# Peptides against a protein of PDB entry 8HF1: the designs that were tried, part 163

Target 1, 320 residues: chain A of PDB entry 8HF1
Amino acid sequence: NVMLYATKPTEVMVSFPHQEQVLTVTRLISAEIEKFYVSLDLMNIGVQPIRRSKSLQCLRDPSKKSFVKQLFNDFLYQMKEYGIYAASIAIISLIVEFDIKRRQAETLSVKLMHRTALTLCEKIRHLLVQKLQDMTYDDDDDNVNTEEVIMNFSTPKVQRFLMSLKVSFADKDPKDICCLVFVERRYTCKCIYGLLLNYIQSTPELRNVLTPQFMVGRNNISPDFESVLERKWQKSAIQQFRDGNANLMICSSVLEEGIDVQACNHVFILDPVKTFNMYVQSKGRARTTEAKFVLFTADKEREKTIQQIYQYRKAHNDIA

## One batch from the design tools (peptide; made by RFdiffusion4, then SolubleMPNN)

Design b2_p20_8_s3 (from b2_p20_8, 10 letters changed)
Fold by OpenDDE base, seed 1:
Structure b2_p20_8_s3 (fold): chain B 320 residues (1-320), chain A 20 residues (1-20)
Amino acid sequence: as target 1 above (320 residues)
Amino acid sequence: DEKLKETIEREQKRLKEAEE
């Protein structure tokens, strides 16, 4: 029971400037997605057979259009919150998902819908990669994965996160590191994982120090969408983290779902703490007094964040 | 690196001052 430990980790708050990424490319991408939504709403895909899939998501979206919109909305959120570099990785997850859905389509109309979505994703990917290449002299895709490109095309939040990792873990023994990174969204785990792999590879001080993994919570709402491969991968990632073969784990809400991860010496909360349970469970993984619990906040939201954390601490102390 | 450390220390202090 994670709540039983009055864990007093060292709490750290890292402030970052609130910058709206007003890039022409982000506006163009948003406009293309909006145009796509108008076209999507006009598409007649017919009545879809209600497969008795126990997945609440299939029950909630009889038209399969809301799922398409959800993926693009999650992408837009990631582009806004993490930057265009993270978005270039996030779009690949959409491409994979829409290609799977296109192949699984039972009707020509649904197949066409997913094909149109896929074509838009490829256009978005091209626009993002082209923008990343504007800083590179060579047309080689590997040149976009430099520390400089990652930093320049990441939001201030992600920049501060990466800097915090570098400062915390540069030239340390990998065995002494047990790090958790909490994110809100399932798909954020994948894009931040990809970003971290590229950042660690481009940062000599971290290359042999940090070995990241990610785990996505089992969406209890749609176990049918969780491929057997994803479940196997999650089990493998957890086991690697338990065995010390991975020392940084990115996770979304997973502790709420009863996944037991070992006690860690570093816990990063990359996204805003929205619930008391998230606060208690994430903090409860930092069991030593030497453990660091790191929060990120925009400068504009700093006072509100401080007050919210104070209320969560008070509530936690009243239960402990 | 030092500026980040200073920022972290400053914000840690502010979190403590908000508890008092």
Scores: peptide ipSAE 0.023, ipTM 0.613, DockQ to the pose 0.016; fails the geometry check
Fold by OpenDDE base, seed 3:
Structure b2_p20_8_s3 (fold): chain B 320 residues (1-320), chain A 20 residues (1-20)
Amino acid sequence: as target 1 above (320 residues)
Amino acid sequence: DEKLKETIEREQKRLKEAEE
């Protein structure tokens, strides 16, 4: 029995500078969201009738306000961690969600709450798009999706990630590429997917080389709210990746859910590795010959990250 | 590892030189 020693992936750590470049627009957006939270706390949306249907836990009033705050907190996180360009894509997902919730509102007070949230998202979108256009001399909307605009309005982490993709995959055969990108949050998958589509389209060396897809993990909190459409879309995205019609897959913690993805030659961890399980499972997907496992760390957190990865390597070698 | 770092540093230098 030749124990096929699965070739251990080459681990690479990419450092990025911590830029506290708080743009004026980012401060304005944060202040508008904080003002909205004060207004939201003053809104009486009235005790929603507990429909006793066993499966539809009628989200109590606090849960509806909490959900609105969660979406804006996730947006603020994405704007801080990925930059203004990524935020301009992320805000569209909030607009879609609040429009759906506004239409589904059973009470006038809940409808007004979601309408106010939607109006704030439209204002935020305008501020973001205007700031992206300030670098483009031409008023044409098509000029906002250039490699230069994407790079300049992205955080140092995202800049280093995009550069690592360009270096790794420029002018390669699409068939030789099987890439996974791991992110922490569900909404980050969609945001980074939209950013990558625009970046690949603006970068000639990556055109027709990279075909991205994304997969969102199952919400453990409400499997019932996963639309049949979302489940069908996830199955289709996985199948396209298995068939080689897509060669880059963006995932949020999906490996913990036992999704069988093929062996990959590149694995990127865009967000900090928080658990040993995430480290082992993500690294365990880099199984091809000469596979690369790439981590991103802030320069300030580099020593702490090195120590944590060393502990995870030691623990993994003690189990193997 | 070093080659990837050198390549990233080279591309960063090119980006800085294009911003000047």
Scores: peptide ipSAE 0.026, ipTM 0.526, DockQ to the pose 0.020
Fold by OpenDDE base, seed 2:
Structure b2_p20_8_s3 (fold): chain B 320 residues (1-320), chain A 20 residues (1-20)
Amino acid sequence: as target 1 above (320 residues)
Amino acid sequence: DEKLKETIEREQKRLKEAEE
């Protein structure tokens, strides 16, 4: 009985300073969203007719106001956790969503609500882009997507993540790379994907090395038409990753039971590990002999994070 | 890059020391 000792991945913890980027622009954006919430609460959009074909979840908020607030709350979270550069990408996803919802609006009041939300998103986008341009002397839109701008306007967590990618993958053969990046939220996958595309394109050592893709878990797929496009995208992204056409996959959930992804040599956990299942399932993807499992922690939470990972490791060894 | 590598190596060492 050759017990194939499954080579345990090398666990790495990367600490980052807990620095709240208190930019004037982030305060202005937060204040504009708060003013919008007051206005939104005063909007009479009436009771929307219950379409029999929509999932039971659409029945719970006939006003659709909670969905609008959720998108802006997720945006505020991304701006805080990842920085204003990531926020400039995240806001585009809100613009697209509200434009779709505006076009699909069955009532003038709902159409107006989504139009008002869209107008706010365009204002936020302008404020973010203007702030990114403050470092660029040239008016060219391409000049905001430099390594310097991305790094300067990212949180310390994202800076350490990008630096860890550069150190890990600079000038490597793309065929030798199979990387997973785990994030907590669905919308973060697309935001970090856009950030990585721009970072890789601006970093010569990574341009021909890393090809990113993103995937979100099925459990949060709204049955709406957007879900069909998203399902097609997910299938394509998974297939590209399996075929080796993509070598870095960003995931918001542990790849559902039955999505067999190849053995990975790198697993990055960008957000805090909140559950034992997340620890086991993400670590279980790092199966190669030289596999690395990389965690990020704020300096203030370092001791607590170490203790939590120790408890998860102990519990995993007791089951295995 | 070197400073980050040193930081990673230091944190790896600290993780091992917390297991002992």
Scores: peptide ipSAE 0.020, ipTM 0.489, DockQ to the pose 0.016; fails the geometry check
Fold by OpenDDE base, seed 4:
Structure b2_p20_8_s3 (fold): chain B 320 residues (1-320), chain A 20 residues (1-20)
Amino acid sequence: as target 1 above (320 residues)
Amino acid sequence: DEKLKETIEREQKRLKEAEE
């Protein structure tokens, strides 16, 4: 029972310009992934024995091709929605996942598939890093993690989010900060976490002020798919946030799972609020009148977003 | 609605002033 605390946080909406400029590098990366999909469809990956484990694991494509395509589609989404800098972090997560899957491969054909995917990820990583370096006069890899590079290679949405963090938390006492950041996708939590680590480290005003952590929701589909590592990480992340060792938590649909996170004074919704439940659950974490509930919207969708939030407010007040 | 718009405009102004 999420007690519908009728919390009246200060709602803020930050608008951002629509990014129309598609960089040549993003087009090249998309084209390389599409070429890879054609090659992947031609790969004869023998019928994997359906292990009749009673768990809904049967919904995984027996060829494991669907999982590979899902990871690249999630990467393409992150590159589009968060920018090239975020994509350079996101691609590392794909490299790690495909290397694990390559080592766990029971067949040579599956091993080769994951190896080919890994080779593509390394090519994509090189293209992204090279593009980040093109704006740095210095060839040093460490120079791509500056505040300027992060801002310039982020989407307007991410730029406004980072600026909102800087304006909200610059030179504040870490103990006075309890921040939630909501994102739609599980993989976005890790990507934005990596971006925030680099941004906080590059921004003196946020150094030692913000300590980020991330929490990925339990895949409701199968508790058996949560690696023991992921469950340990979730417990550790929640505990660090409860103990005040982390003061910014990036989370996906975690609130729907009834994870008891403490009341926060800032709630950022980085992705569009698609459901009334998401609105109520996320807003319900901002329990004080001084708490800020911050939404991000494209300028082109501002009116539609305002109307949607008004409808959600009305519906929430009718239930409270 | 107006109070939300004013809050939005105020925060947008603060963000713009922090870009300069």
Scores: peptide ipSAE 0.018, ipTM 0.494, DockQ to the pose 0.017

Design b2_p20_8_s4 (from b2_p20_8, 9 letters changed)
Fold by OpenDDE base, seed 3:
Structure b2_p20_8_s4 (fold): chain B 320 residues (1-320), chain A 20 residues (1-20)
Amino acid sequence: as target 1 above (320 residues)
Amino acid sequence: DKKLEELIEKQQKRLKEAEE
């Protein structure tokens, strides 16, 4: 029995400066969302009819308001963690979600709530796009998706991630690349996917080298119809990645759900590793010869992160 | 590692030159 010792991946830790991007636009957007929460708390949407269907518990009034607040809190997190360029993509996902919920609204009060949320998202989108255009001398919408604009309006974490991709994959054969990117949140997968499409298109050394795809974890809160479409999308995305039609996969918690992904040569962890399970499962996908497992940490948290990763590595070696 | 540091330095230089 030749125990094929799976070659342990090379672990790399990339540090980034903790810069609070104190942009006037981010403060304005945060203040507009806070004003909206005060208005939302005063809004009477009435007791929602309990549909007795076992699977579709009609979300009670508090749960509908809570869901709206959750989406805006997730947006605020993405704007803070990834920057205003990523936020300009993330806000589109909120616009789509609130437009769907507005059309599906069973009451006029719920329809008005989702309409008010949608109007706020459109205002936020305008403020973000205007700020991206302030660096482009040309009023043409096509000029906001340059490598320079993406880099300047991204957080230091995202800048170091994009640099790490460029160094790792510039002018390589697409067939030699099998890359995973792990993020914590479901909506971050779509946001980082849109950012990577624009970055790859604007970066000649990565154009026709990287073909990204994304996988969204199963949300038990999605209506049965949305869950079926998402399952079809996930199956298609996995198949494209298995067939080599996509060579970079962005995923959130996908490994905890038992999704079988092929052995990869690069694994990037864009967000902090919060659990031992996340560490073992993500590292366990870097199985090829010379595979790299790349972590990102703020300089202020570097020592704490090193200690945490050392503990996880020790615990993993004691079980193996 | 050295190539990543060189790329970081080159991009930080470009960012400083664009802020001036």
Scores: peptide ipSAE 0.014, ipTM 0.472, DockQ to the pose 0.022
Fold by OpenDDE base, seed 4:
Formats: sequence, C-alpha cells, structure tokens
Structure b2_p20_8_s4 (fold): chain B 320 residues (1-320), chain A 20 residues (1-20)
Amino acid sequence: as target 1 above (320 residues)
Amino acid sequence: DKKLEELIEKQQKRLKEAEE
C-alpha cells in the first residue's frame, strides 16, 4: 500500500530540440553490430543445458545469444538516446559483463562467442574514444572528461538535464539536496551515473555539492541471477542515500518494487513517462510543495506530453 | 496548464542563459 499522499510538487517540463546526431561513427558502430549479429546467428553454440531451477521463470533463460543481442541492443539505444559520450561509458559495462560470461562459459563455443563480442566492444570503445579526442583542440590533454566534451557529445535531452542540474544545484549546501533521477532501463542507470561522476568532477559549481549513486531494480525475471555483488551494491547505495552520504539517486523502476526511498525535493524524469503508475510513484516521492518534478520532452512531442501529464494529473487527483 | 507553461519558459530562459 503506497499511501497516495496527495503531493503537490511543482511540475516543470523542459523541452529539447529533436536532433539526431548523425555522426559517421554511430553509423559505423551500428553497421559493425549488424555484421556481428549475422555472424552470431551462424555460430553453433550447442544445446544449452537448461539449468532446472525450480521456478517456471527459468524457461525464459534467454539463449546465451539472446542475452548478447540484448546487451548490444541496449547499447545502441543508449548511444541514440544519450549520445556518444554516454556510449563510451556504456560500452565498458558490456566489456565487463562479457568478460564475466566468458570466464563462466562451460563450453568452448560459448567462450568463443563471448570473446568475439568482447573484440567488437573493444573496437567500438576505440572508435568512440577517438571521436571524443578529435574535438579536443589540445592534442596534449587526453582528458575527454571536460564539461565541454561531455556537453558537445551528449544528446540535447542529456544537455538539458545536465544544465538543469547545474542551474538547480550550483553552490548549494549538499544537505539541502535530495534528488531522484528516473530512467527506463537498468543499464542506463550505470551509464548516466558514470556520466554524472565525470560531469560533476569537471564542473566546479557541482564539486562537493552532488554525490550521485545508482540503484538498479531487482531483475524480477531471475532473482537467482542477481549477483551477490549487485544485491550488496543496492543495499549500500540505498543506505548511503538514507544517511545523506549520497544526495542524488539514479533509479530504474525501483519504486515499483516498494523500496522506501526518502522524500525528495527534486525528481527528474529523464525518459518518457509511459505509465500512470510510474507518474504516481515518481511524483509521490516529491512530498513537499517546494519539491520540483521535472520532465524532459522533445519539442515535437511537447503537446502530446503536456496532454498525457494533464490526464495523469487529473486521474491522480480523482483517486487522492 | 498556464503555470506549467510559465515554468517551462522560465526554465528554458535559465537554460539558455547557462548556454551563453
């Protein structure tokens, strides 16, 4: 029972121009992933032993191929939605995950599949890093983690998000800040977390003001595959946020799982609000009248987004 | 909602001022 506290936060909508960064590098990366999918479909990895975990949910143990395709599809989504700077961080997460899966491989064919995926990830990483370096006029400063590079290689949505953080939190007392950032996908939490760490470190006005953490929802599909490390990380991240050692939390769908996160004075919705439940739950964390609930929308979708939020607000007021 | 539009415009102005 989430008590529907009739919270009246100040709703803010930030519009951004719909610019597809048509970079040659993004087209090249997409083409390399498509070539890899053709190769992956031709790979004979043998019959996977169905680990008889007792729950019927194990029938959805995605083929080891399906999992590989899912990770690259999530990467392609992040590159499109957040930009090539975010993609340079996202690809590292794929490298780590495929290396773990390669080491855990029970067969030579599966080991080879993950090795081939790793080789592609290293190529993608090189292409992304090279493109980030090409715009640094100073050949000598290998530091692609400047405010300028982060902003220039982020999508307009991410640019507006970062600017909104700077405007909202510059030179504030970190104790007065309790911020939630909602994203749709699990892997986006880690990607945006890494981006924020670099952005905060490069932005003097946010140094020592914002301390980000991230929390990924439990994989309801397979609690058995949730690594002991991920569960420890979630508990630690929640505790740091409760203790005020972290003042910005990046979340994917975590509110659906009944995780009691404190009342926040800022709630950012970085991705589109797809459901009424997501609207109510995220808005329900902004309990004070001074709390801000910030939405991001493309200019082309602004009217549709306004209408949708108005419908959700009306429906919420009729239930409250 | 006029208040939302005003808040949007005010935030857009602040964001533009932070880009300059």
Scores: peptide ipSAE 0.027, ipTM 0.631, DockQ to the pose 0.017
Fold by OpenDDE base, seed 1:
Structure b2_p20_8_s4 (fold): chain B 320 residues (1-320), chain A 20 residues (1-20)
Amino acid sequence: as target 1 above (320 residues)
Amino acid sequence: DKKLEELIEKQQKRLKEAEE
């Protein structure tokens, strides 16, 4: 029933310069992934047993190769959209997934495929961490988690997001904060969560103010791939946010699927609003006139974004 | 900090003006 409240939050649009990260490291990583795809296409993994798993993902990828490509494509997207610092966190999620898949492999050929993917992920991780360390004089991995390193190796969008958090929440009472951050993809939730943990820990004004959590929606497509641990973690994260033990929740568009989250005083849309439903549901979480609904747009897409938001607002007012 | 608030306010004003 989120549609019933004509919520008039204060809408804010934050513009950022469109900067393609033309780093040598990002080009090298992309080229290594492309070479891996050529090798992956040449791999004979045989006919995979159709596990009668009701998961549409297992049905959609009879070769299990498309899932591997999807994870690397999602990583490449995150590296492009959020920067190399975020990519250094995102690659860990791929390492974990490929290690699980390697251990669960029923055939030697599939085991080898996931092992090769894992080896590539470790190489990518090393390249990313080495690039982050180039800004630090010390070989200690903890030195890459400074506010300066996070900001310098984040995209302009992420920089503006982090600055917006700092300005909005510096030295505030944690009890007065209820913040949602919407992202498009489930893997982005984990990546931005890790980035925020490190940023908050490195930022004294936020360290005792913001307690982030993330919510990955149930992948209705593959409930069997959701570890029992992920489901337990999601329930715990939601409960912590309801109880006020967490005051910032990163969520994917899965609030569309009936996750009842309390009304929030801040809603950040980190990714482009692609659907009317996403607009209505995210905006519907900002129930007070004092609530802020913050959008991020590239300067080049600003006019298009304004027109799209206007159309969504008009359509929402015609239904309300 | 103040520059970002000013930027946000300026952008809010422009969003309102684009709807009028």
Scores: peptide ipSAE 0.015, ipTM 0.451, DockQ to the pose 0.016; fails the geometry check
Fold by OpenDDE base, seed 2:
Structure b2_p20_8_s4 (fold): chain B 320 residues (1-320), chain A 20 residues (1-20)
Amino acid sequence: as target 1 above (320 residues)
Amino acid sequence: DKKLEELIEKQQKRLKEAEE
């Protein structure tokens, strides 16, 4: 009986200070979005015919206003949780989405709504980029994508995450790295991916070490039809990770049952573990002998997080 | 652990120096 000692991953908990970056720019952006919501509620976009797509039980809000508000609410969340630098990347995704929706608009009123949203996104982008540039004292290098700017304009959580990556992977062989990063929200995957690309490029110790990719789980039925392009991108990203062409994968959901991702040596949980399934499935990807499972917690929530992880660990050991 | 702490202290020092 070779007891396959399932080598339990080393669990690490990284604490970060709960600092709300109360910057004047974040208050201005929030106030502009609130003013826009008042304007949006007053917009008459007409009753769009409810195309009852039989398969999507989600009542398409005939106004499409709920979708616009959802995107800005997700942006506000990302700005709060990840910082101004991450927000500068997140806003580009909104710009792209609203430009697509503007071009696809069947009515002038819907086209105008998306145009107004797009104009607000450009204003927000300008405010964010200007604030990032205020730290670049050197007139010659307008490069807001330095390690210093990224670190200064990231939340303590993101700072600790980036530092944990640098300490864990500096000057390592890229072939020895198989890393997963779990986040809660779909849009966070792309935002953190863009942040990591810029951070890795600006960090000499990581430039030739880490190659990131991102994947969004299918079960987040965003009412937006997964574009054929997005499905192709996901398949390509998974294949690159399997082939070792990418060694860091950012995921918004636990990889669906049946996405066989290879045994990973590092698993980072950037956002709070909200479910037992998330704990078991994410931890179950850390299968190598030296595998690390890294959690992030605010100092104020440390005790609550420890208790929750202990309960999940106990429940997992009782089932295994 | 020590390398992470040193990196944290170094970055916290830089953040304080940029706020002054």
Scores: peptide ipSAE 0.014, ipTM 0.495, DockQ to the pose 0.023

